Peptides against a protein of PDB entry 8BZL. Designs and how they scored, part 35

Target 1, 228 residues: chain A of PDB entry 8BZL
Amino acid sequence: SYDRAITVFSPDGHLFQVEYAQEAVKKGSTAVGVRGRDIVVLGVEKKSVAKLQDERTVRKICALDDNVCMAFAGLTADARIVINRARVECQSHRLTVEDPVTVEYITRYIASLKQRYTQSNGRRPFGISALIVGFDFDGTPRLYQTDPSGTYHAWKANAIGRGAKSVREFLEKNYTDEAIETDDLTIKLVIKALLEVVQSGGKNIELAVMRRDQSLKILNPEEIEKYV
Target 2, 242 residues: chain B of PDB entry 8BZL
Amino acid sequence: SRRYDSRTTIFSPEGRLYQVEYAMEAIGHAGTCLGILANDGVLLAAERRNIHKLLDEVFFSEKIYKLNEDMACSVAGITSDANVLTNELRLIAQRYLLQYQEPIPCEQLVTALCDIKQAYTQFGGKRPFGVSLLYIGWDKHYGFQLYQSDPSGNYGGWKATCIGNNSAAAVSMLKQDYKEGEMTLKSALALAIKVLNKTMDVSKLSAEKVEIATLTRENGKTVIRVLKQKEVEQLIKKHEEE

## One batch from the design tools (peptide; made by RFdiffusion4, then SolubleMPNN)

Design b1_p10_2_s3 (from b1_p10_2, 5 letters changed)
Fold by OpenDDE base, seed 4:
Structure b1_p10_2_s3 (fold): chain B 228 residues (1-228), chain C 242 residues (1-242), chain A 10 residues (1-10)
Amino acid sequence: as target 1 above (228 residues)
Amino acid sequence: as target 2 above (242 residues)
Amino acid sequence: SMARLLDRYE
C-alpha cells in the first residue's frame, strides 16, 4: 500500500519529517549570504559541473524579482517549485499593490508555503532552505533565511547547506562593521567564508551581488579571483 | 528503517527520498538511451529490446517520441509511466501553442513536466514516475538543445548524456570522446554507434536493435527524422571498418 | 550512480 506522506508529532513533540527534511538540506551545496551597508551578496559552492553538462542549467542563485534573489540548499526540484511560486507572487504583488515586494514579504510567503507542507498529511515538507536577499523599496538591504519548517528570520549573515556550520562559525568571528564597511570588503568576506569549506579556491565559487538600485550581478571567475 | 524504504514521498532519517532512488534504480535496468548535441543538430539513440516478431512493424520507434515539430524525447523506465509522461508533454506543448501562438521553448516544456514529476514525489498517495527522459529540440532562444530529466523532477542540459542500462559507462565514454565545439551531426552519429557498441551487452551491434533519431534545421524549419534501418546499418559498418 | 544521486541536491 502506498502510504500517505504523514508529518505527525512524535511522543516527545518532534516533527520528524521536518527534521529529516533539514537533513536533506545538509546534503546540499553550501550557500552563504551577507548583508552589507549598501550591498547584499550571495555565494554558493559550485559543484563540479560534470563534464558535458550545460552550466546554464545549473543555477543555484536565482532572481525572484528585480529587487530580490535567492540561493538554496537541498532538493533542486523542490527548490524550483518554491522559486516559481515566489516569482508568481512577486508579479502578483506588483499588479495588486503597485509596488515590488519587500524582502520580508516574499520570505514570509515562502515560509508560509513551506509551513503548509508540514501540516498536511497529504504532503511532505520541502527539502530546502533558502537565503533570500534584496532591497526594499526604501533602499534597505535585507537578508532572510528560511528552512523546511517554514521558520524564517532576518540575518546579518548566514549560511546553509553541508558546510554551513563552518561558514557560520567564520562569520560569527569575522562579521564586523569594519568588515562590511565597503562593498568590496563585503564581497571579500563572503569569499573568505566560502573558502572555509570550498576546495581549490575561486574556481568553485559562484558569487552574486546586488547593490542598491541595481540588478543582480553574477561575478565571473576573473572578478572573483581579484578578491581571493 | 525498512519502513522508510516502502513509504512513498517521505524522507528517511538521513534526508533521502528512497522511493525516488528506487525509481532511478529501476531505470538503470531499462534499455540504453543516448543523446548527443552537435553544432548542426542533435540526436537520440536508443536500444530496442522488444524485438518481437509479432509486433507490427508500423511502430517506427519504441522509445523515441515526437513531442511537437521542434522536439522529441526518448524514455528509459516503466513503459506505462513513459506513455503518460510523453502524452503530457504533447498536451503541454499544444496548450502553449494555442495560448501564445508560438512553439513552447524547449526548456520550458522540460520544466513543466519536471514540475509534474516533482509533485509525484511530494504529494501523499503518489509514487514517483519510474522514468527518465532525454529531450532533444530546437528553439530560437538557444538553438539545438539536449536535456535529461529523472524521477525527482530534476533536469539538466547536456552536450551528451546517457540513461538506462550501463549509463555510467556510456557517460564515461562520451566524456572521453566528445570534442567540444567540433561535434558535427555526422561525428555525433559515429560516436553514438561507438558508445552503443560498447555498452550494449550484445556480441554484435545490429541495426534492428538500435533506434536513432536526428533533429536538424532545414530552410528555417525543424526536421525530426528517424533513421532507416539501412542507414543505421551503414553507420555500424563504418564503425566496424575504423 | 551515487554521483547522479547527488545531483538531486544542490
Scores: peptide ipSAE 0.118, ipTM 0.728, DockQ to the pose 0.536
Fold by OpenDDE base, seed 5:
Structure b1_p10_2_s3 (fold): chain B 228 residues (1-228), chain C 242 residues (1-242), chain A 10 residues (1-10)
Amino acid sequence: as target 1 above (228 residues)
Amino acid sequence: as target 2 above (242 residues)
Amino acid sequence: SMARLLDRYE
């Protein structure tokens, strides 16, 4: 039955539903993540909030735990499912292991969840990619990326969404030790990267910063403009 | 293209979920529902299409459902699907109340249902719910609130919005006339009548074809009230005089 | 509307 054989191999060895899910990701607004020396930064293209829409209900960056946050690109409803599952796992880990999750651990959990939805009968892949950033308990900053297939890797910097290619090209050229020498420089790097695809400057950028032993901070527009 | 639109909900080559889009299209043919947030309350206004005299007494409303003491919703789409979802909303709210001994926050209730909707877009053998909802409520966290959800499981908060037939035109009118920070419930009611008068697919707006519910706070308690037909008639009359 | 459909993607 077609209801059970959702994600199957093509004759050429392709998983079309996974590839098509990746196309869904490309429809999402751009997100960028950068790992600095003692800081992790997430930047997202601010979706134009429709008139009369409450801005608080439009969030592309969310906390998974006190030490981990995530940005995504793709289907918003799919992302919510992943976020909720990840949050539960973070709390469960604290209860059972008595330590917060490592960024790698929670990324692997999310990746495994996604992978199962590429192989289980009657399920379609999640239409999202995610940038997951945070600090391990030893104070090490981490950045991971995962896609609809369930693959994940650690990155120094990366981007997802419709403008990801241009942003990645910028990062490949400009990510250096000097460029991330300070927290401020790291933030500037993220902003500059986003400006490759975002028009109207800082008004259309949402920026989240997590420093060692500090909570996630969402910068206000005035703070962002200082870096532009 | 037809392969991806006629089967279970799967991605098209372009990354689209056609079954979800078709569900949304179906909602466009449903009766109009409006929600407007005011400083001192929030309201739902909905088109009543079933006006048969032989219908048994409607205890609350055709399109507006009380969910708990602090929340109500209006539905646009397949009636049977709506009944299932509204029942689920009530159950979720009651389970939360039982577990935490306090009312469920508005956004949490909306999110819980949206997760269910999303599931019906991801699991085989299921079709999306052909229903969009407007939610009105009050909680201690955000005060008066208005939310909209669709078949995809996506939702958002709104100051004013519309679902169902001619929703685009209604939204356009709301954008023009809604004054942020200055909207009273009285003004919101007038605006609702104005928009419905122009967007409902009827020759003349009458009280029998409109349901309106208001949610207010009185003495530290939420009051959800469905307007009586005479009250709606008065609102329509006032609009006609302007 | 197409705009509302696009709201599913973030």
Scores: peptide ipSAE 0.123, ipTM 0.655, DockQ to the pose 0.511
Fold by OpenDDE base, seed 3:
Structure b1_p10_2_s3 (fold): chain B 228 residues (1-228), chain C 242 residues (1-242), chain A 10 residues (1-10)
Amino acid sequence: as target 1 above (228 residues)
Amino acid sequence: as target 2 above (242 residues)
Amino acid sequence: SMARLLDRYE
């Protein structure tokens, strides 16, 4: 039927639309997340901004709340929908529960949303994966990843997008307690990981840092170069 | 690939939304629309293709629509879809005004429509809108602004950009001639004429084939003005003399 | 044109 977007099982048990949505994610620029001891860091491959384009409208990292931020890979418009709903939920939670969301809570919310779009007639899956980082109210740093299927897991470090495989391989080799001993080392780890797939060094990297009891900070290019 | 390009709102095996891409292809055949941001204003310039003698002289621009007192847009693509979207923009703007007793910020209006566009790419029984839009506006947050949106629901801010026929060539020309930080509305108008003259598939650029609107601030108020044909003629004449 | 199509993905 051409009039209905459906996600159904194949005879061999595959959800093709979900798998295809994952392919959409792979078309996205690379994002990496790393959980340090008292810091969470998101790094993204900076998409070449076209000349005459306003850079402020090109953001791959966004805040969901004061204590949570997210990077995504995949369809930008789809991501905006997810981000908006997540932001509303974060605010709603503050009002109803009188505490900020935990990173796990908001991840689960996003995951549930994604899952519903894989099971509802007349809807296609979201073509995005997300890295969600932040601090719980107890000060614990968290990193979660979710994909178009609605699955989510907690990670020490992870990557999504077109260069995710290479970045993950790097992280698997280099993520150690020593490598995240300090905030600066953690940031360096993210940069080094991204440099596996990003050309021209720090000029093509965007970094977001959230430290315990601090707001999200987007590093400027000069600050990034300090770590290269 | 044909199996997926014939269906609405589904991913191809390679993760593409072909219906969105086809919608964008349709827009490529539409008349050219330009937007240019200046220090003292912002403008839209659009190709007018439907020049029929039997058309009632409606002073209404074919491609440029006033959305509210602070914003206007230009459309490229399917006319019927454009009418729906422009109407929706007006409704969104009015609802916001009623609710908050303030005009809607420019980017918020753009994103609101983009969310609708996105929905038509995700929900069954719907096809993408075959329309791209350029938005010009002013608000107290960012001043003069220029945005572009496409059928996917994606958008971006621009100093100058183009949609429709020969948009790629137009953008290239804009990149060459746009002087960041030094662009006046006057120079922007001249640039618009220059680019349209080169990108429109016409032997000679005439005022009857071009619609231009400017958005400026006067005495603390936004002024949206569609240039009169005589004014456009003067701009064309100046260009020809250079 | 292709470059603009790629802008759909981040």
Scores: peptide ipSAE 0.180, ipTM 0.734, DockQ to the pose 0.533

Design b1_p10_2_s3 (from b1_p10_2, 5 letters changed)
Fold by OpenDDE base, seed 2:
Formats: structure tokens, sequence, C-alpha cells
Structure b1_p10_2_s3 (fold): chain B 228 residues (1-228), chain C 242 residues (1-242), chain A 10 residues (1-10)
């Protein structure tokens, strides 16, 4: 039915479908984002890939544009939809505005999309949170988070997924100007943060970095191990 | 069966729109927002709940939004809904400015948004916006103004009012202490602190948990100013000394 | 368990 609302208020003023979507996010593997001085870093907990599954088809960090990338926690299929929409918008923006999107702009776009799915007939909320990092065209590094409700905020550092609480607690304690003084220190901070919840060391971590005026780089396991 | 509880845009046998009422309940979970109209200005005071060390302090105000040069608002309710509505307010105001080459009258902006909110209670099977707003503004028609709107699309002008958590208690306090015709912006600020101190569910009122914006007229121009933390601290200190 | 996330309400 086209006119059937799915997300409605409870008597006590809760949107349960949004809250349940947040529960879906908590079931996702952990992702962390950290904004350094001239670097943004995303780290994710690797899940064991099923035997015979192609690893390339299991990605939790995705580029939205040359200057923006995203990690997510929650429903993978939902994430695919959001990522595709965001990519289209990034390209559209380049075409119409003749500049790349700001990280805030694309975050707001994604957030608005999510919000609409909480207030549309026959649609459920997206079951994903996202960490969106990148550089504005003026060279400013940015980190944003969005959740199933469509809320978004800028962060110095944050985490999402099953281990987010522990990772955030670590970051709250250890994120200092000194800790992000260099790119290497920033990367090390992310790895240390993830190691709070990831077992068996760096082999179970996927790490992506974006430096000023550089494209997204996914670190190989050997590169990660040197920081462990 | 609670079919009326979960169905949007329908009346109960008693003539109630339950989804609208439930949206109102959602607003009750939000931080307290106050608005006070004075002779020489109008102010918004809002509880700031999201104080996190890792937040990137890019924004000067979390809960108070500048809409145009002559208007600002504060929101109580679902954050994502608030973002959508505040953006819409800005767009409406801007479109009006472009079309008529003058700022939109305050009440007209409020009404335009209220029509949108009302539509979400009547059409399309969509849920109501879980948001109430306080609007402060100035226009040449009515001068300084304070409005409140709710999820139903209802609105009203006020001398002082409150939305969000413990709003009923706050309104009662405002009724007792608000002196019509004698309210200066300075006294309004003091009153705001007084009410927030009693209404906010905190052991001690601190400047980091309170955002205040004032709207005044200076040299024929509207000035919207968010108070600095130090200024708010001073107001709190002054209140504690009384 | 989601208590540390940002409030859904302003």
Amino acid sequence: as target 1 above (228 residues)
Amino acid sequence: as target 2 above (242 residues)
Amino acid sequence: SMARLLDRYE
C-alpha cells in the first residue's frame, strides 16, 4: 500500500522504527574516523569473509568522490543505496556548481535522504550510520557522522558499530593535539582505537587515509602492521 | 487494537489526532527552549544537551538557528526533523526576498511553515514532524515578535513561552514573573536564567549547557547575537548572587 | 546501549 506509514510515533513520542534501525547499526562491525591536521583516517573492523567469497565484494569503506569517502555500519544493502545516491550527487554537484562538494554538503544530502525515509509512505529508515570524511576544496579536513534518523554532526573523532562505545571512550581519552600532530600519529591513533575491540591485531583492520590534495589510499596489511 | 494510535492523518472516535499528540510527546523529551519578548528586543534561551569532547565545534549555536537577517528560531523535538524544517524556513524567507525585494514578515514566515506541518497531519499518510519551534523576529509591521508553533501546524504569538522538557512548569514561572510593559531585554535575560535554572533537569546550571540569542535593533538594523559563554556565565553568576 | 550516541532530540 502506497499510503501506509511505517515509521510512526509511539504514544510516548518515540519513533521505534528509527530506534530499531539504530539497533541494526549496532550489529554492524566497528568503524572509526579521525580527523587529523592534514589527514583524515577511516578504520574498520574486518569481518571474516566466507570461504569462496570474493573479498572485493566486501567493502566497508567507499569513495563517494575524489575528495570524500565514507565508512558505514549497519545493513550493507542499505549502504549501497545511500552510497550510489551520494556518488550521483557528487558528480551532479561538480557539473552544476563546477566545484566538488564540501564534506558537509554531501553529509547533509545523505542526512536529508535518510530523514525522508523516516517520513515517507511505505518506507522504512535506512539501517545504517556513516562516517564521512574528506577535504573541502579549501583544504580543510572534515569528519561527519550521520545516523538512521538523518541527524548529522561534525566530529574530531568518532566511531560507529558494535564496538563504538569502547572506541569512543578510547578516543575521548586519547584524542589530543599531540596525538594528531603528524599523519603517522593520527594513523596510529586510529589503529590503537580499533585495537580496543578488534582481536588478533592489525590483520583484522582495514584502514584508509586521505591527505590534503591526495586521493584515498587504502593501506595494505603490511603498512598497518608497522603501526601495531 | 490501537489502530488509531499508529495510523496517521485519521481522527479517533473522540476526534483526536493521536499521531499529532504523540509528536507532542516527542517534543517533551527535547531540551528546554524559552522565548521572551521585551520592549527593546527578544531572546531565545535553549538547553544544550549534546556536550561531547569529540564534537567539532564548528557551529556557534547548536539549537538556535538564524533564518534571515531579521529572524531566528529555536527547536524542540527530533533533530533531523528540525533540520529539515529550519532549512525550509530559510528557503521560504529567501524566496520571498527574491520575489518581493523585501524581507518576509515574521508571521507570514511562521504561517508558511505551519501550513507545511499541517499538511503532514492531513495528507499523504506521512507522520507529523516531531518538532515545535520558537521564532523571534523583527519586522516593520509589528516590531519585535515571538511565536510558537507545534506539529499540528498551530501557532501563536507570545510575550513569553517555553517548549520542550518541563515546558509547562516553565510557562507557569513565566506567567508569575513576566511583567507586561516593563520587560527590558536585560530583565528578560535574567528571567530566562531564572526559569532555566529551575526547569532544567540539572543539579547546577552552567554556561556550557545554555545557549542564548538576542535580537535587537541598532541603527535601523536587526542584530541577532548569540551570547558568548562568558556572558552567559556572568548571567548565571548574577542570578546566584540574588 | 546507544546512550552514548547523540540525542535524537534537540
Scores: peptide ipSAE 0.034, ipTM 0.547, DockQ to the pose 0.037

Design b1_p10_2_s4 (from b1_p10_2, 5 letters changed)
Fold by OpenDDE base, seed 1:
Structure b1_p10_2_s4 (fold): chain B 228 residues (1-228), chain C 242 residues (1-242), chain A 10 residues (1-10)
Amino acid sequence: as target 1 above (228 residues)
Amino acid sequence: as target 2 above (242 residues)
Amino acid sequence: SMARTLDRYL
C-alpha cells in the first residue's frame, strides 16, 4: 500500500505521509497569528501543564532571532529540530550577509527544510506547522505559515492546530482594518480568536507580541487579563 | 491500525508514530525510576531488579549513571539502548567541557540527547530507542534540576516525576504529597521510599532492591552520592514506622 | 503510560 511506503505518490497523486503529518499538526494545541499595522502577535493555547511540570520547559512560542519568532503545532521534538536549524541559519545570515534575515527568507528556509524531508528517501515529513512572525529590516510586519509539505504563504491572520478551523472562521469575520487599528486592538483580536477554542480564559493562553523596533515580549497572565 | 506499526518513519492516518508509542509501552515494563527536586538537592530512586548471587561485580548502581561532575541520570527501558545513550551523554558532556572549558548546562545536555532520539524516529533504517531517562543536575543557570525524556525525543523539566513500571500511579502519588516550596532533600527521600513502596511489585520493599542517588552542593561543588544499603534500610524502616 | 507525562504534540 502506498500509505505504508516512504513519502511517495499514490495513484491519484496524493502524498499520504504529508497528509498524515498534517493530521499530527491537528493533534497540537491551537496557535494563532495576526499581523497588525505595526505589531505582530502570536497567541497559543496552553496545554494543561502537569502540576509538577516546569512550565519553562513547555514552550510553544520561540524566538528564531531578535526580529523573528515562531509558534508551532504538532510534534514537539520535530519542532525543536526545525527551530534549532532556523536559529543557526539566522545567525549564519547575520555573519555572511551582515543583516538579519527577512521573515520571508527564514520562512523559505524552514519550508525548504520541510520539503526535503518529504522527498528524501528514508525520511518522514516533519509533523509540524508553524506561524512565523516578525519584522523586516524596513519595519514591515510579516506573518507566514508553513505546513509539513513545505508550502508557505504570507497571511494577514491565520491559525494552526486542533482549533484552527474555528479560529480561522472567527478571523475571517472579524479581521478588518478597524480591528487592527491599534496595537491593543490587535492583541484583543488574537485573544478573542483564541477564546473561540480555549477554555478558562486568559489562564490557558500565552501571548507573544513584537512591535516595530522592539524585542519579543511574552505577556504575563496579568497583562493578558487586561485584554480579556 | 496495525498496518502502520512496522515502520518507524511512517505516520498513521491519525498522525501517530506507532513505533514511538510502542517504545514507550516497552518502558512501562521496566523497573520504576523516580526523581524528586528539593530546595537543597535532587534525587533519583530506582528499582533494582537484577539481583543475581552469581554476579561477579556488585554494580553499586544498575540504573543510575553519573554523567559528569554535575549530572546523573536514571534509565528505564532496554538495557542495551540505555548503555548507548548514557555513553553518548557522557561524550556530549565531555566534548562541551573541552570546547568551552565549563560544564555543559543541564538542559543543553538533555536536549542534545533528545535530538539524537528524535532522529531515530525520523530517519529510516533505525528504530526508536526503547529508553526513557530521568536527569538530575546542577548548573549555575537554574540550580538544581530534574528532567525527563522519552523515545520521541521530547523532554520536560519536573519538580517530581516517574518513569517505568506503574509510573502513572507514582506520578499521582507525587502530585498528592509533593509540597511545593517546602521540599527538603530529607523529605524527598522519605517521599521516594513511600512512592516506591506502593509502586514496586514487591511484597516488601528491601534496600537490596532500591538504588538512591542524591545530588547536592557542598562548598561550591556538586556532590553526587549513591546511598549505601544501610542508609536505604534506615529510610525504609522509618517509613514502616510511620 | 509515559504518553501522559510528556506532551508529544504541542
Scores: peptide ipSAE 0.230, ipTM 0.684, DockQ to the pose 0.669; fails the geometry check
Fold by OpenDDE base, seed 5:
Structure b1_p10_2_s4 (fold): chain B 228 residues (1-228), chain C 242 residues (1-242), chain A 10 residues (1-10)
Amino acid sequence: as target 1 above (228 residues)
Amino acid sequence: as target 2 above (242 residues)
Amino acid sequence: SMARTLDRYL
């Protein structure tokens, strides 16, 4: 029964279910991450919340631990599973190793989880990509990306979701040491990058900022408008 | 395309989960369920389709289930699937109460069930649950709450929403008539009757075909009450006079 | 096209 072998190689060497999961990611709203000198910034496109929907229940940026945050693109329910597993691992690491996870460690954990769902019988891939940002214990800012295949890489800046191509092209042109020289400039870079694909300006952007030795701060719309 | 819609829940080339979409279509054929959040309470209103005189047990509620002292839900979709999920909700709530000696927060109960739903979309040999739920509740963190969940394991909080038959039309009516910040439970009940009268595939709205439950706070306690048929008749009559 | 009440993709 083919029902057990969900993710298999095609004759030409492709894993179609992984590629199709990547197409699910492209249906997600845009997320962008930028690593500054002493700051990491996540920005996401706010989908138009239905008039009677509570905005509180629509979160695309979440904390995994005090020192790590994640934005995702793709299937919301799949993301929740990954987030929960990552949070448990962060707490477990604190208990067993007596230190918080490094951003690379938790990224690798998430990547390994995703990879297992591409190879295990009776499991489909996760339909999500993630931008994982935070600070290592030594105070180094980090940005990682994961995809449905379980690959991961460290980035200076990157984007995922529907508008990711346009945002990445913008970042490739505009990400310089001068553009990230200050926290404010780094935030401005993220906003400008998102405005390449987001209509109606700052009202449709959610921004999260993490500075060294500080907790995740979600900027309010008024704070975002100051950078536009 | 047929290869991706007939097997275990897998991605289409376009990144769609057809089995989840088909489960949602099945829910569209179920009786209408409404939820409305008010300042002083929250309500569920549901269509009752199984009115058989020979039913031995007067099911006071076909579609509305009490989950614990602080929460209730309404279901739209496959009845057998709904029974499994409502039982699981009760078990999750009780396990939490035993572990923490406090009632489970509303959103946490919803999330726990949604993780189960999601699993049935990701693991082989499973099909999605053909059920959407509306949840009403009260907790000390957010007060009165209304949530909706679907077969994908996704959920959201709402001021007012609808699932089941003619849900899109009902939601449009709710968007037009819902007054944010000014909604009393009394006005919410009137709105529920108004919407059901227009969205139910019946010639005339009758109390026998409508189930309504309210969740309120009295003396620091949550009160979940299913309205009696006479009370529903009065609401319908009042609507017909307006 | 029943307006998908819950966006499955974020």
Scores: peptide ipSAE 0.238, ipTM 0.692, DockQ to the pose 0.682
Fold by OpenDDE base, seed 3:
Structure b1_p10_2_s4 (fold): chain B 228 residues (1-228), chain C 242 residues (1-242), chain A 10 residues (1-10)
Amino acid sequence: as target 1 above (228 residues)
Amino acid sequence: as target 2 above (242 residues)
Amino acid sequence: SMARTLDRYL
């Protein structure tokens, strides 16, 4: 039936629509997340915005709540749906549990949402991966990654999108306790990681930092240049 | 390749949604629509293609729709799909007004429709809407605004943009001639005529083939006005004299 | 043409 978008197993046990959704993620610009000691940092490759386009409407990093933010790679429209659902859940959790979500909780919620779209009749998978960072109520910094399948894991550092492989290889070599000893060093690590795939330096990088007990801060280009 | 083209809401092996891309291709064949943001207003200019003398109702506007007191849109693509989406926009705006006793913010209306568009790309039994829209509006949060949305459910804010036939060429011209920070509504109107004259597949631009709407603020109220044919004629004449 | 104006992928 052409009318039913279905994710089904291949004879060899593959979910092709999920794998193809992962290919959609690779069409996205690179995003990197790093967990420091008392900081979480998201860095993204800025796509060249058209000269007449309002940059305000082009965001790869978004807040889910005061204590959680997310970067994504893949289909922009799909991401908006996930972001909206996650934001509603964060608010709902505050109302019902009287505490903000843990980063793991909201990641699991997003992952469950994605998984349902891989198994529900008449739905295609979401074409996005996400890096979700923030602080739990106990002040612990967290980084999670989720993909179109609905799998999620906690990370010290990770990357998604077109340059993710190169960035991950860099992080595997350079992520040390010394490299994240300070907030500034952690930010520098993210910048260096992105520079593996981003041309023209700091002008094409967007950075978001969240420190313990502080709100999400998006660094301006001048602030980024100080770390380069 | 064809196997993925025939299904409405599945990914190709390369991670593409071909039905969305094909919907976008269909829009490229629609009449040109322009949007230009100015300091003192925002405008839509659209090509009229269906000038049929036997049309019973003189549609004052074929492609420009008033959504509420603070917003209007223009459409490029499948007319039937456009009618559904414009009606939905009006309903969303009214529901918001009833619920919150204030007009819906411009971007919220755009995103609400974009979520619907996205759903038609993700849920089975549905095809993408073959429609792109330009939105003009005013709200207390961001003032005058111009947005564009496509069949994917993606949108963006713009200072100036174009959808439909020859949109790429129009955007190129807008990039060349748009003066950031210095654009008046008057200059925007002149620019719209200039771009339409070059991008419309007509030997001579005539007022009967162009619809223009302006959105301004007067005495703390939004005013949406469709220009009269005589006003458009004057704009064209002025352009021809330059 | 629309694909060039709006990034479908971020």
Scores: peptide ipSAE 0.356, ipTM 0.762, DockQ to the pose 0.642

Design b1_p10_2_s4 (from b1_p10_2, 5 letters changed)
Fold by OpenDDE base, seed 2:
Structure b1_p10_2_s4 (fold): chain B 228 residues (1-228), chain C 242 residues (1-242), chain A 10 residues (1-10)
Amino acid sequence: as target 1 above (228 residues)
Amino acid sequence: as target 2 above (242 residues)
Amino acid sequence: SMARTLDRYL
């Protein structure tokens, strides 16, 4: 049995492996989430894909269920594990409770999973943060963020990854009720926020939109350019 | 890099569990939480550090958690660990209620969680929870109660106590000002504000930075109430006038 | 400021 503790307290009360996992998140490209009135929007910085790499293999935005999607920053392999487990849980919930998960529920599930990996022998923390967006059954839009420690909170808007600080500063200044009054304004807010850190305009941005009672829509580059 | 004992369940040559001690150091970095027992109620007062404009306002209480109809707790330490433990407390309380058709006695709920904490210090090669809790509650056995638990799985009942940042100084102040047998909830609230004002590393105490919950009995029912910001402002104002 | 990550400690 592997009984070596990897994540342990330092003498000053720090969990260094969790902190280092957060550094792994900062190496990820920027992701932004914004909750509007009747819309949730995820935006991500596109990393340059190697010429011979299939673009389909590098997705930062994924659906967890019909009513929930997630963007992440950090270790891609770690993200895959979390995404798969979350998807299984979403389906399990539909089978057992006969309703889709709430955004809070699935966030809590993911957070609990991450926390357990910070308190298990022979395991390291997940090197990912996630923005989880969607709609509850009552039609309420939700945005949650979770980090490697397993903490989670609800947000009006937030960002993760390398440019998160600058993007958050922008959002703090520009997120108002007026700025999210319409779906289009909300989308525009996300694009403007990403443009604080993304070079070369809309070509390097991926956007996903979920409206009330609608499925996740990934915007094409032409649609994004209309907002720039 | 400071060499530290990385084993979670091993005694030092001096008989110390270093990982438990280090977990307690983590708690010292958390915001201050106070608990005060009065004759007519119990209160928790906690420092709120995470004031962000973009946080969703639905979080009425960042650090104070209702456990059941008769109990609440406040947490100091690692947020993720706290979430796990508070959820476990709720589950334990609910299972007891379902099994016995009565609410779980306060001390029994505290003990159940303490057993879990202790297990993480002795078994499984897992790290201790980096969390201390203050519990307030009422039951028919002991009436109003205040408990504290730490990462080791130990607990104790208190008249007044503090966990988190500057807890030692806060406890000293509580010892000086707490009048045994004469403490009303009103006086306890005033004392909480007084102690927080002196203990928090803020130039001016504001209602935005303080969460307060009271537990009282009204018409044979326990009432847990989180004070509104305006009420906290009035308490602060009153303190400034004295 | 929102520029700060949420405190990992409660």
Scores: peptide ipSAE 0.062, ipTM 0.548, DockQ to the pose 0.038; fails the geometry check

